Peptides against a protein of PDB entry 3V4O. Designs and how they scored, part 31

Target 1, 234 residues: chain A of PDB entry 3V4O
Amino acid sequence: DQPLAKDKVALLIGNMNYREHPKLKAPLVDVYELTNLLRQLDFKVVSLLDLTEYEMRNAVDEFLLLLDKGVYGLLYYAGHGYENFGNSFMVPVDAPNPYRSENCLCVQNILKLMQEKETGLNVFLLDMCRKRNDYDDTIPILDALKVTANIVFGYATCQGAEAFEIQHSGLANGIFMKFLKDRLLEDKKITVLLDEVAEDMGKCHLTKGKQALEIRSSLSEKRALTDPIQGTEY

## One batch from the design tools (peptide; made by RFdiffusion4, then SolubleMPNN)

Design b1_p11_3_s3 (from b1_p11_3, 5 letters changed)
Fold by OpenDDE base, seed 5:
Structure b1_p11_3_s3 (fold): chain B 234 residues (1-234), chain A 11 residues (1-11)
Amino acid sequence: as target 1 above (234 residues)
Amino acid sequence: MELQSFDPELK
């Protein structure tokens, strides 16, 4: 009755030291903290910082090689980004200013490739802005997604809005990670877990009216990050 | 505490 994962694999990318865009601080700590938490959940975690376009594409390719039927795949990204026509774009550190879709990695394309692997669960945690990039007039034509009912998007902010980091006493964390880390280890359906994170974030006076978590999901089974791996003992 | 936007500040 308990859902089982064939394996659990996560790719965490934190981009901070952009060449042509403002530097960020939070991704360093956020990737570190999330890495430790996911490893406690028995995820195989690859954590990378400050990736060029070439390196990001290679990292995604390697990540996809670890995916297979029934595998839980989690992609976390913290950095600059944008959203055009419902498509999310992660920005490499060597992207020009302004950048276009050809300079960036489309999350929905990655999802399509994950579906081809027949994964058991696809989780995207995107800590980036979701503002329209007016410098990119490209209308992407993406392949139709399959109906797999195993997809969860956790957007750090609302459509068309900005994501923020908080700085205090020399420390910096993304608002999203600040609240996510407190609940990530809970044995709950991932969408329920994220709903609770959304409520916690909503109580923060710093970001009220500025940033709110959006959950977009098609998840027909009670899948949790705590689900055991097939053949393993605890 | 200070808030810093992830806005890319496109030119």
Scores: peptide ipSAE 0.419, ipTM 0.906, DockQ to the pose 0.783
Fold by OpenDDE base, seed 3:
Structure b1_p11_3_s3 (fold): chain B 234 residues (1-234), chain A 11 residues (1-11)
Amino acid sequence: as target 1 above (234 residues)
Amino acid sequence: MELQSFDPELK
């Protein structure tokens, strides 16, 4: 009855040192902390910082090569981003100002490619703003998605809103990661886990009214990040 | 403690 993963693979991207946009600080710590946690969950983790468009596309390609039938795939991104017409765009560090969709990586396109690999679970954790980019009037026509019922989106903020980092004593941590890290190791369905994270964020006075987690999922099975890998002994 | 937005501040 226990769900099994063929393998567990995660790609973590943290962009901070933008050439044409404000620099960030939290992605450094957030990627590091998440890396350690996911490794405890037996994920094969690739963590990268400050990627150009070319490097980001290559990283995604390599990530996709590690995916296959039944594999759990997790993509985490922390950095600048935007959302147009329900599509999420991750911004490389060498993106121009202003940037357009052609300069960025569309998460939904990555999802489409992950579906083609027949993954067991697709998790996207997006720690970025979700505001409309008024400088990009392109209406994207995305490929149709399959009905796989194995998709989970964890948006650090709600639609049209901003994501924040907390700075204290020269250190910065994203608000999303602040709460996520406390629950990530729990043996719970991933949507339930994220829902609890959302409640934690909602109870925090600092976060209340500033940032709210949004969970979007189509997950018909009880899949957890703690699910064991097929053929392994514990 | 200070909050910083991830807003790109597009020009």
Scores: peptide ipSAE 0.419, ipTM 0.903, DockQ to the pose 0.781
Fold by OpenDDE base, seed 4:
Structure b1_p11_3_s3 (fold): chain B 234 residues (1-234), chain A 11 residues (1-11)
Amino acid sequence: as target 1 above (234 residues)
Amino acid sequence: MELQSFDPELK
Protein backbone atom coordinates (compact mmCIF):
# COMPACT_ATOMS: atom_id res chain seq x y z
CA ASP B 1 0.00 0.00 0.00
CA GLN B 2 1.02 3.62 -0.50
CA PRO B 3 3.07 5.07 2.35
CA LEU B 4 1.97 8.44 3.65
CA ALA B 5 3.91 11.33 5.09
CA LYS B 6 2.49 13.40 7.92
CA ASP B 7 4.28 16.31 6.28
CA LYS B 8 7.36 16.88 4.17
CA VAL B 9 10.02 19.38 5.19
CA ALA B 10 13.39 20.14 3.64
CA LEU B 11 16.32 22.31 4.65
CA LEU B 12 18.74 23.19 1.87
CA ILE B 13 22.05 24.86 2.66
CA GLY B 14 24.55 26.04 0.09
CA ASN B 15 27.81 27.55 1.28
CA MET B 16 30.01 29.22 -1.31
CA ASN B 17 31.58 32.44 -0.09
CA TYR B 18 33.94 31.18 2.55
CA ARG B 19 36.10 33.64 4.41
CA GLU B 20 39.14 31.47 4.93
CA HIS B 21 38.65 28.78 2.29
CA PRO B 22 38.33 28.59 -1.50
CA LYS B 23 35.07 29.95 -2.82
CA LEU B 24 32.66 27.63 -4.59
CA LYS B 25 30.18 28.29 -7.38
CA ALA B 26 27.90 25.29 -7.81
CA PRO B 27 25.89 25.54 -4.56
CA LEU B 28 24.04 28.60 -5.82
CA VAL B 29 22.49 26.88 -8.82
CA ASP B 30 22.23 23.51 -7.13
CA VAL B 31 20.20 24.83 -4.20
CA TYR B 32 17.96 26.74 -6.58
CA GLU B 33 17.25 23.74 -8.78
CA LEU B 34 16.69 21.40 -5.87
CA THR B 35 14.35 23.91 -4.23
CA ASN B 36 12.13 24.02 -7.29
CA LEU B 37 12.03 20.26 -7.59
CA LEU B 38 11.24 19.59 -3.94
CA ARG B 39 8.46 22.16 -3.99
CA GLN B 40 6.94 20.28 -6.90
CA LEU B 41 6.96 17.30 -4.56
CA ASP B 42 5.00 19.34 -2.01
CA PHE B 43 7.91 19.74 0.36
CA LYS B 44 8.02 22.72 2.61
CA VAL B 45 11.44 24.00 1.64
CA VAL B 46 13.74 26.40 3.43
CA SER B 47 16.71 27.32 1.25
CA LEU B 48 19.63 29.26 2.66
CA LEU B 49 22.99 30.36 1.29
CA ASP B 50 26.32 31.29 2.87
CA LEU B 51 25.54 30.59 6.49
CA THR B 52 27.82 31.29 9.41
CA GLU B 53 28.13 28.76 12.18
CA TYR B 54 25.57 30.62 14.25
CA GLU B 55 23.15 30.85 11.34
CA MET B 56 23.57 27.21 10.41
CA ARG B 57 22.87 26.04 13.94
CA ASN B 58 19.79 28.25 14.09
CA ALA B 59 18.58 26.96 10.74
CA VAL B 60 18.93 23.38 11.90
CA ASP B 61 17.10 24.17 15.13
CA GLU B 62 14.23 25.73 13.21
CA PHE B 63 14.20 22.79 10.83
CA LEU B 64 13.90 20.38 13.74
CA LEU B 65 10.95 22.34 15.11
CA LEU B 66 9.08 21.56 11.90
CA LEU B 67 9.64 17.84 12.33
CA ASP B 68 7.24 15.57 14.16
CA LYS B 69 5.95 12.03 14.16
CA GLY B 70 5.64 10.72 10.64
CA VAL B 71 7.12 13.80 8.97
CA TYR B 72 9.59 13.38 6.13
CA GLY B 73 12.75 15.35 6.78
CA LEU B 74 15.33 16.08 4.10
CA LEU B 75 18.61 17.89 4.66
CA TYR B 76 20.69 18.93 1.67
CA TYR B 77 24.10 20.50 2.02
CA ALA B 78 26.49 21.77 -0.61
CA GLY B 79 29.80 23.25 0.45
CA HIS B 80 33.05 22.41 2.15
CA GLY B 81 33.06 19.49 4.50
CA TYR B 82 35.01 16.59 5.88
CA GLU B 83 34.51 13.19 7.44
CA ASN B 84 36.29 11.89 10.52
CA PHE B 85 35.60 8.49 12.03
CA GLY B 86 32.41 8.07 10.04
CA ASN B 87 31.02 11.43 11.10
CA SER B 88 30.20 14.06 8.50
CA PHE B 89 30.88 17.71 9.23
CA MET B 90 29.38 20.64 7.35
CA VAL B 91 31.59 23.73 7.29
CA PRO B 92 30.12 27.21 7.86
CA VAL B 93 31.40 30.11 5.78
CA ASP B 94 33.05 31.75 8.78
CA ALA B 95 35.00 28.68 9.80
CA PRO B 96 38.70 29.23 10.46
CA ASN B 97 41.49 27.63 8.49
CA PRO B 98 42.06 25.03 9.58
CA TYR B 99 38.74 24.22 11.20
CA ARG B 100 37.83 21.67 13.82
CA SER B 101 34.65 19.84 14.74
CA GLU B 102 33.76 22.56 17.22
CA ASN B 103 33.53 24.98 14.29
CA CYS B 104 31.28 22.72 12.23
CA LEU B 105 27.95 20.95 12.31
CA CYS B 106 27.91 17.19 12.72
CA VAL B 107 25.33 15.52 10.51
CA GLN B 108 25.02 12.48 12.75
CA ASN B 109 24.08 14.72 15.67
CA ILE B 110 21.31 16.18 13.54
CA LEU B 111 20.16 12.68 12.67
CA LYS B 112 19.97 11.81 16.36
CA LEU B 113 17.74 14.78 16.98
CA MET B 114 15.57 13.91 13.98
CA GLN B 115 15.09 10.42 15.36
CA GLU B 116 13.83 11.89 18.61
CA LYS B 117 11.09 13.56 16.59
CA GLU B 118 9.93 10.13 15.41
CA THR B 119 10.09 11.19 11.78
CA GLY B 120 8.78 8.96 9.03
CA LEU B 121 11.84 9.39 6.86
CA ASN B 122 15.26 10.99 7.26
CA VAL B 123 17.13 11.83 4.07
CA PHE B 124 20.57 13.42 3.94
CA LEU B 125 22.05 14.58 0.65
CA LEU B 126 25.61 15.73 1.23
CA ASP B 127 27.44 17.38 -1.65
CA MET B 128 30.82 17.89 -0.07
CA CYS B 129 34.23 16.33 0.16
CA ARG B 130 34.66 13.42 2.52
CA LYS B 131 38.37 13.59 3.12
CA ARG B 132 39.69 13.27 6.63
CA ASN B 133 40.58 16.50 8.37
CA ASP B 134 44.02 15.88 9.82
CA TYR B 135 43.85 19.13 11.74
CA ASP B 136 40.95 17.81 13.78
CA ASP B 137 42.30 15.23 16.18
CA THR B 138 39.18 15.06 18.31
CA ILE B 139 37.16 11.89 18.49
CA PRO B 140 33.50 12.78 18.77
CA ILE B 141 31.46 10.84 21.26
CA LEU B 142 27.95 10.64 19.89
CA ASP B 143 24.86 9.25 21.48
CA ALA B 144 23.76 5.94 20.08
CA LEU B 145 21.19 6.11 17.32
CA LYS B 146 17.83 4.45 17.61
CA VAL B 147 16.91 1.62 15.30
CA THR B 148 14.30 3.43 13.24
CA ALA B 149 15.00 1.90 9.81
CA ASN B 150 14.08 5.15 8.06
CA ILE B 151 17.48 6.64 7.21
CA VAL B 152 18.97 7.38 3.81
CA PHE B 153 22.32 9.01 3.10
CA GLY B 154 23.26 10.15 -0.35
CA TYR B 155 26.93 11.10 -0.40
CA ALA B 156 28.06 12.93 -3.50
CA THR B 157 31.39 11.14 -3.26
CA CYS B 158 33.06 8.15 -1.65
CA GLN B 159 34.70 8.08 1.73
CA GLY B 160 38.03 9.84 1.63
CA ALA B 161 37.28 11.31 -1.77
CA GLU B 162 36.50 14.73 -3.18
CA ALA B 163 33.38 16.18 -4.74
CA PHE B 164 33.57 18.31 -7.85
CA GLU B 165 31.70 20.96 -9.75
CA ILE B 166 31.68 21.46 -13.49
CA GLN B 167 32.21 24.93 -14.86
CA HIS B 168 31.26 25.79 -18.40
CA SER B 169 30.70 29.22 -19.87
CA GLY B 170 30.40 30.83 -16.47
CA LEU B 171 27.90 28.30 -15.18
CA ALA B 172 28.73 25.79 -12.49
CA ASN B 173 26.88 22.73 -11.26
CA GLY B 174 27.86 20.02 -8.87
CA ILE B 175 28.28 16.61 -10.41
CA PHE B 176 25.83 15.15 -7.92
CA MET B 177 23.05 17.63 -8.63
CA LYS B 178 23.63 17.40 -12.36
CA PHE B 179 22.31 13.87 -12.32
CA LEU B 180 20.03 13.98 -9.28
CA LYS B 181 17.79 16.62 -10.82
CA ASP B 182 16.94 14.38 -13.77
CA ARG B 183 15.39 11.70 -11.57
CA LEU B 184 14.26 13.42 -8.39
CA LEU B 185 10.60 13.61 -9.43
CA GLU B 186 10.33 9.90 -10.18
CA ASP B 187 7.89 7.90 -8.10
CA LYS B 188 10.37 5.38 -6.77
CA LYS B 189 11.71 4.26 -3.45
CA ILE B 190 14.33 6.83 -2.54
CA THR B 191 17.14 4.26 -2.40
CA VAL B 192 16.20 2.96 -5.84
CA LEU B 193 16.10 6.48 -7.19
CA LEU B 194 19.55 7.25 -5.82
CA ASP B 195 20.90 4.01 -7.23
CA GLU B 196 19.81 5.08 -10.68
CA VAL B 197 21.43 8.47 -10.12
CA ALA B 198 24.61 6.66 -9.16
CA GLU B 199 24.61 4.79 -12.46
CA ASP B 200 24.03 7.96 -14.45
CA MET B 201 26.77 9.74 -12.56
CA GLY B 202 29.12 6.84 -13.12
CA LYS B 203 28.95 7.45 -16.84
CA CYS B 204 30.45 10.91 -16.48
CA HIS B 205 33.92 10.74 -18.00
CA LEU B 206 35.06 13.83 -16.12
CA THR B 207 34.75 12.32 -12.68
CA LYS B 208 35.27 8.66 -13.47
CA GLY B 209 37.63 7.32 -10.86
CA LYS B 210 37.41 10.57 -8.91
CA GLN B 211 33.86 10.88 -7.66
CA ALA B 212 31.12 8.31 -7.17
CA LEU B 213 27.80 8.46 -5.38
CA GLU B 214 27.61 6.45 -2.18
CA ILE B 215 24.27 5.34 -0.79
CA ARG B 216 24.03 4.36 2.84
CA SER B 217 20.59 3.39 4.03
CA SER B 218 18.55 1.63 6.63
CA LEU B 219 15.11 1.88 5.08
CA SER B 220 12.66 -0.92 5.75
CA GLU B 221 9.69 0.67 3.99
CA LYS B 222 9.10 1.67 0.39
CA ARG B 223 9.31 5.39 1.07
CA ALA B 224 9.51 7.84 -1.81
CA LEU B 225 9.84 11.59 -2.02
CA THR B 226 6.63 11.48 -4.06
CA ASP B 227 4.66 9.97 -1.18
CA PRO B 228 1.48 11.95 -0.56
CA ILE B 229 0.90 13.93 2.58
CA GLN B 230 -1.66 12.43 4.94
CA GLY B 231 -5.01 14.14 4.87
CA THR B 232 -4.46 15.78 1.51
CA GLU B 233 -6.03 15.12 -1.86
CA TYR B 234 -4.16 15.05 -5.10
CA MET A 1 34.73 22.17 -19.37
CA GLU A 2 36.62 22.63 -16.13
CA LEU A 3 36.49 20.64 -12.93
CA GLN A 4 36.78 22.36 -9.59
CA SER A 5 37.22 20.37 -6.42
CA PHE A 6 35.29 21.15 -3.27
CA ASP A 7 38.53 20.55 -1.37
CA PRO A 8 38.87 23.16 1.37
CA GLU A 9 42.67 23.33 0.92
CA LEU A 10 43.38 23.38 4.61
CA LYS A 11 46.53 25.14 5.81
Scores: peptide ipSAE 0.428, ipTM 0.906, DockQ to the pose 0.797
Fold by OpenDDE base, seed 1:
Structure b1_p11_3_s3 (fold): chain B 234 residues (1-234), chain A 11 residues (1-11)
Amino acid sequence: as target 1 above (234 residues)
Amino acid sequence: MELQSFDPELK
């Protein structure tokens, strides 16, 4: 039978204008494009740009309030970030240089909270670098995740690697979004969709050997972003 | 066409 979503909610964050770090360009367009696509998929989308730590934490809290049993939750982030010991950290625009985990938002912590809501699907699309932050020696001790078999991570780049944006015709897009947007509306299991995006990205001569999509999932059901919302007709 | 890294360039 066709999987159904109780509801579909997405939080999109694009951080560009950092105070103490290099400014980025792609998140602006990427968030905009993804917003439009997800709305076509009947997601309730909250899109925010250039968030401080306080604002990011509040946005995540509000996002979590919209999640409930069976709800599809999608978190997209484009900006500076790092990965220490398998934990992904999103960097607010007011983060110091250098920053530590206490200045950032841990994605895995958000996932834990999403699991507590008994969501139907948890999708993370992280367009950020995954290099280790040597200035942060903290080893996070996170609560064990539940075995929900409904988690999908789409990392724009490989572990320990950088993510890039490209400028074309005056516009800047992240490499990840450049290829994701072409397939996002396809009615396919989300992991299959991302796998195809990975192949498309792999054909890009600009990023070959520099950036590659990594998919990490424990999705036991054929769930797609196109799945109908319960009680609706498509 | 130019690539720009998302590297935070920590100091």
Scores: peptide ipSAE 0.417, ipTM 0.900, DockQ to the pose 0.767

Design b1_p11_4_s1 (from b1_p11_4, 4 letters changed)
Fold by OpenDDE base, seed 2:
Structure b1_p11_4_s1 (fold): chain B 234 residues (1-234), chain A 11 residues (1-11)
Amino acid sequence: as target 1 above (234 residues)
Amino acid sequence: MELQSYSPELK
């Protein structure tokens, strides 16, 4: 009675070399390491770096084309971002300064489209800040989501808070990926896995009081990233 | 070590 995935597809985006905003470093390493881990879990992984708005929208469109009934979909993003009125916005590298919602990709819009595909699991791992963008005064009106009970958000930080990477002489992970990578291969319900990551991150003295993992989920089945793909032998 | 925020200064 183990849950099965029809297929497993992941889109990983790491934005670092922003044109009008500070450069980042960790997304390079984070995307690379996460790619290797997800491939070990038999995900079909598309990993992209430094995407413009146009490229990001195209990547998401192509990602959605790979989704279908029962497919596990995972979206990972590392880069600049913000959250207004509960909506998460991923910032492309060519975004202006200041940027607005029309310059960015709304995660909740992607979720809506994923629901239309009748996916088996929707996982969002968002390694971005969730602070309010005061330069964006638009109030998005989104259609109500379906009750699919297959949604998991792993926010690298709390609402209204910031996410960080560690800057030193060499390349290093962002704070979120530093702890996520140690547990990602565990055969556990995804929400349980993320909860353990949250506890590990909570022990990090560098980010105490600054960054904490938030898990938001409506997952009524014991779905894991390790779940086998239907029709395959493991 | 220093922390780099994923929230840029906007102008």
Scores: peptide ipSAE 0.417, ipTM 0.897, DockQ to the pose 0.842
Fold by OpenDDE base, seed 1:
Structure b1_p11_4_s1 (fold): chain B 234 residues (1-234), chain A 11 residues (1-11)
Amino acid sequence: as target 1 above (234 residues)
Amino acid sequence: MELQSYSPELK
């Protein structure tokens, strides 16, 4: 049987104009294009750019309010970030230099909260670096995750590695989105879709040996972003 | 053509 989504909700965050860190360019284009694609997939999309810590936390809170049993939740982030002890941290534009976990948003904490909503699918697309932040020695004690078997992480890069955008005369997608956007509308299990994106991205000579997509999944059902919303006809 | 890292140098 075709899996059904109770609803489909996405929060897209692109941070570029950092106050105390190098500015980025690609998140603008990436968020825009992903927004259009997800809307074609009947997602309710909230797209935000250049969020402060306060604004990011509020956005996440509002996003969580839209989640409920059976709802597909997708969080996309493009910007500076780091990973300490397996925890991914999204960096707000007003983060200090250096920043610590208390200045950032922990993705795994968001996941925990999403699980409490009994969502049908939790997708994280993280276009950020995963290098350790040596200036943050805090070992977060996170609540244990539930076994929901509905989690998919699409990391733009490998553990301990960096994610990049291409700098040239004009605006362009980040490396991750460049390949993701070409397949996002395909009616395939999300992990299969991301695997194909990984292969496409692996052919990019610019990031060979520098950046590679990593998929982390516990998805036990054939769920796709194209899954119809319950009560609708497609 | 250059690559811009999403990991800033921290001080």
Scores: peptide ipSAE 0.449, ipTM 0.905, DockQ to the pose 0.817
Fold by OpenDDE base, seed 3:
Structure b1_p11_4_s1 (fold): chain B 234 residues (1-234), chain A 11 residues (1-11)
Amino acid sequence: as target 1 above (234 residues)
Amino acid sequence: MELQSYSPELK
């Protein structure tokens, strides 16, 4: 009865040293800590920092090559970002100012490609802002998604809102990772786990009324990050 | 202690 993963693969991207935008700090720590946690969960993890548009696209392509039927795929991104018309855009470090959709990577396009691989689970953890980019008025025509019932989005913030990191004497976690890391190893359905993270974050006085976790999911099975890999013994 | 937004000011 225990759900099984054919394999578990994660791509973690943390962008900090932007050329034309304010630099960040937390993605370094967040990617590092998340890497260690996911490896404890037997994920094959590729962690990359400060990627250009070209490098990000290549990383995503390589990530997709590792996906196949029944594989758990997890994409984590920490950095600048925006959301237009329900589409999430990750901003590469070499993005111009202002940036447009053509300069960025659309998460929903990645999801579409993951669905084509018939993955067992698609998890997106997006530690970025979701504010509208007024300099990008392009309405993209995206391919329709399949009904796979295996999709989970963990947004670090609400629609139209901002995500933050704490700037205080050195390196610290972003707000999202601060709470996520405490529960990530729990053997719970991923949506339940994220819901608990949301409650923990909601108790934070620092970001009350400013940042709140949003979970968007279509997950018909009790899939967890702790699910065993098929053919392995624990 | 201050918060840094992941939304940059665009020109």
Scores: peptide ipSAE 0.424, ipTM 0.897, DockQ to the pose 0.838
Fold by OpenDDE base, seed 5:
Parts: structure tokens; C-alpha cells; sequence
Structure b1_p11_4_s1 (fold): chain B 234 residues (1-234), chain A 11 residues (1-11)
């Protein structure tokens, strides 16, 4: 009855020091804190900061090599981003200004590749903006996704909106991670967990009416980040 | 406290 993971693997990317765009601060702390939390959940975690396009693509490739049938895969990204026609694009630190889809990594393409690995769970936590990039008129043609019913998107903000970090003296989290970190270790279905995070974040006066968590999921089983790995004691 | 957007101004 208890769902089991063959393994649990996470890739965390935090981009801050952009060459042609405003620099960010929160991804450093967010990646660090999320790394510690996921390791407590027995995830194998690869955490990387300030990746170029080439490095990001390589990181994703290596991440995919660790995925296999029944493996839980989690991709976290914090940095600049945009969304065109329902496709999410993560912006590397060496992206030009303005950037286009060819300069960025499409999350939905990564999902397609994860599905080919027959993963047990695919979780995307995207701490980035979802505004339309008017400088990119490319309409991507993506392969149809399989019906795997094991997909969860946690968007830091709603469609067409912005995601923010708090800038003040000292270290601070992005808005999304500020609330996510308080609940991440809870033994709950991942969509239920994120729903509670959404309510917590909704109470934040700083981003009320500006940023709201969106959960997009097709998850037919009670899968949790706390699910034990096959062959291990729990 | 100020908010920094994760959406840069493009030129």
C-alpha cells in the first residue's frame, strides 16, 4: 500500500550572477536550504549555481542518466525565467539580452525526457517568473506527452505573473522557498503539501495580489517526497 | 523591504 521509490534524485539549479541581466541573491540560500532538506529525505542531490547554457544542458543530461523506472525525479530552479505558450524557460547566466528560447532550457522538454525514463514521480519546483517574453516569437513544437499520471508542477507564481525575492540587508529566501521549506519534510502527498504551502504564501502581505503559488498536477497515486526507497529500512 | 522580480527588463 505504501508507495516505494526505486531511488530519489534531485537536481537543484540556482542562477544569480547573470551577465546581461540583473543579479539575484536568494537562489544561493534557497539552493542550500533545499539541499539540506532533500538530503534528509534521502534524495541524492546535485546542487549547482550560476550555470551557463552549456553547463545547464550538461547538468540536465547527467540528471537524466540517474533516472530510471520507478525513480523519483525532482528538478528545482531558481532564477530568471519566462513562459510562452505554456512552455517554461529557465534562463542561463550567459543568456543574451534579450534572450530567446534557443538560449534557454525548456522545462517541458525535460519532462518529455523524464517520461522516457519511466520515472515513478516527476516534480518540478520552478521559482521563476512566468511572464510572456515578447522578444521571443518562436512557437515551439513539442512531442506529445505520455499519460503517466505522475507529474507535479509547483510554480512559484501564477500564469503570466512574476515571482520575487526579498532584498534587504543579510540573507533572505525567495518568497516561494520561504514557505516551502517549512513544510517540505511533512509526510503528505506532494500535491497536498504544496496546497498547504500555497495557503501559507497567500497570507504574505508583501506579495498579496502579486505572486501566488500554482499547482499543476496529474498524480493518480499518493506519492510523497517522504516515500521510502525500495530495499531500505524505514 | 523591497522585492526583486525574477523577470528582467529586456532591451
Amino acid sequence: as target 1 above (234 residues)
Amino acid sequence: MELQSYSPELK
Scores: peptide ipSAE 0.450, ipTM 0.906, DockQ to the pose 0.844

Design b1_p11_4_s2 (from b1_p11_4, 4 letters changed)
Fold by OpenDDE base, seed 4:
Structure b1_p11_4_s2 (fold): chain B 234 residues (1-234), chain A 11 residues (1-11)
Amino acid sequence: as target 1 above (234 residues)
Amino acid sequence: EKLQSFDPELK
């Protein structure tokens, strides 16, 4: 009855100090807070900040090496990004202005590779803008995804919309993480958990009408981030 | 409180 994970692995990337784009503040604190929470959930967490394209691709490659059959994989990204034709692109700190798809990492491509590992759960938490990049007129041809029914996307904002951070005297947190951190440790199906976060976030008067959490999932099992690791006692 | 967008402000 209780779903089990063979292992739980997370890659957290926070990009702030962009060379050719506005600098951000929230990713620093957000990555830190999420790292602590996921480690409490017995995730093996790799947290990285301010990655170049080369470093990001290497980090993803290493992350994929840790994935295997039945492993829970979680990818969190906070930084600049865009979405073209349903494809999400994470922007490295050394990306040019403007950037194109060849300068960025496509999340859906990563998902495809995760599926090849026969993971037990694939979670993507993307704290970035989802506006169309008009400077990128390419239409990427992606490999078809398998039907694995173990995919969860948590978008910090809606399609075509922006993500925001709240700044207080030099400190900043992303709106998404502000509410996610309050519920992340709850023993609930991940989609249910995110739905509750969406409701909490919806009560924020600052981002009402500007930013809303979007959940996109194909999850046929009641899997939670709190699921125990196979062969371990808790 | 101040809201700051993650918009990349592309040129």
Scores: peptide ipSAE 0.463, ipTM 0.918, DockQ to the pose 0.798
Fold by OpenDDE base, seed 1:
Structure b1_p11_4_s2 (fold): chain B 234 residues (1-234), chain A 11 residues (1-11)
Amino acid sequence: as target 1 above (234 residues)
Amino acid sequence: EKLQSFDPELK
């Protein structure tokens, strides 16, 4: 039997115009393209650009309010970030230089809150660097996650590595989104879809040895972004 | 084509 989503909600954040850090270009186009694709998949999409810490936290709070039992939740982030001790941190545009965890949003904390909503699927697409932030010596003590077997992480790059954007003729796209967008509408289990994206990305000569997609999942059901919403006909 | 890192270049 085909899995059903009670609803499908996505929060897309693209941070580019940092005040104290290098500016980025790709998030603008990447968020736009992903927004259009997810809407074709009947996601309710909130897309935001250049968020301060306060705005990011508010956006996440509002996103969580839209989640409920059986709802598919997808969080996409493109911008600066880091990973310390397995925890991913999204960096707001007004973050200081250097920044610490207290200035950033921890993805794993968001995941915990999503689990409390008893969501049907939790997807994180993180287009950010995963390098260690040596200026942050905080070891976060996170509450234990529930065993929900519905979690999928798509990291644009490997642990400890950088994510890149390709600039061509004044335009820029993240490497991750460049390949993700070509397969996102496919009716496949999300982990299978991402695996194919990983292979496509691996063929890119520009990022060989520099960036590779990492998939981390505990998805025990064949859930896809194309799954129909309960009570609807497709 | 040019690659640009998302590295925050912390200082």
Scores: peptide ipSAE 0.453, ipTM 0.912, DockQ to the pose 0.802
Fold by OpenDDE base, seed 5:
Structure b1_p11_4_s2 (fold): chain B 234 residues (1-234), chain A 11 residues (1-11)
Amino acid sequence: as target 1 above (234 residues)
Amino acid sequence: EKLQSFDPELK
């Protein structure tokens, strides 16, 4: 049977104008393009730029309030970030240099909270570096995740690697979004869709050996971003 | 085209 979403909600965050870190350019355009695409997929989209720690935490809280049983939740982040011990940390624009986990938002903690909402699908698209932050010696002890088999991570780059943006003629796009946007509207299982994006990205001569998409998923059902919302026409 | 890293360049 056709899988149905109770609702579809997305939070998109693009951080560029950091106070203590190099400024980025791609998140502006990437958030804009992704917003338009997700709205075509009938997602309720909240798009925010240049969030402080306080604002990011508030945005996540508000996002979680929109989640409920059977709801599809998608979190997209473009900005600075790091990965320690398998945990992904999104960096607010007001983070110090160097930053630590206490200054950042842990994606896995957000996932845990989404699981408590009994969501139908949890998608994380993380366009950030995944290098180890040696300035953060914190060993996080996170709550065990439930076995929900509805989780998909799309990492813009490999573990321990960097993510890049392409600058041309004053414009900039993230490598990840450059290829994701071409396939996002396809009616395919989300992991299959991302796998095709990975292959497209792999053909890019600019990032060969530098950046590769990683898909980490536990998805036991054929869920797609194109899945219709319960009670709506399709 | 030019590549720019998202590396935070921590100090």
Scores: peptide ipSAE 0.449, ipTM 0.913, DockQ to the pose 0.793
Fold by OpenDDE base, seed 3:
Structure b1_p11_4_s2 (fold): chain B 234 residues (1-234), chain A 11 residues (1-11)
Amino acid sequence: as target 1 above (234 residues)
Amino acid sequence: EKLQSFDPELK
């Protein structure tokens, strides 16, 4: 009995050209590749690059408007970021140096809002560093999350660790996307799919001991990105 | 191949 999605919506954000921080290269190609893959999976995809704080917040708001009961929501982010006290923060390109939580978007807050929409699946793919930001001493008081058992986090790296990109003569791919793209179209439970990606990434000699995929999930149903949309013929 | 960190290098 295959689960069905009411709809499938994805927001992809790639920040590279930071004003006050080192520029990145991988998000450009990574967002492009992921966009093409998710569209093949019948996701409605909004892909954006180099967003300011204002633009990022607006993009998230618009993304949330597309979510509803049973909808699959996927948020992908590639760029600078940090993690404080288990909370993940995405950094806009116009963030100051150093930045604080007030300058950034908290992923867990987005999750809370997604839960209010009664989504069928919430997937977060975060290709960013997870090091603590010592310049941010804010301890966020988050609203209690619901027990929806439909949440999957794919962290490109471990807690407190860095994420990397591989540069090839001007082009670059994130380590995470390098391996994710090879399996994303597979008809498998999303956590199983990510587990296989983790194993593939673990074979990369360049990042051994430096970067490893972390999967954090509460997913009680066999939901896959390949799940068909309700009311459609596949 | 060259690895580049996503580290923001905060100052």
Scores: peptide ipSAE 0.459, ipTM 0.916, DockQ to the pose 0.807

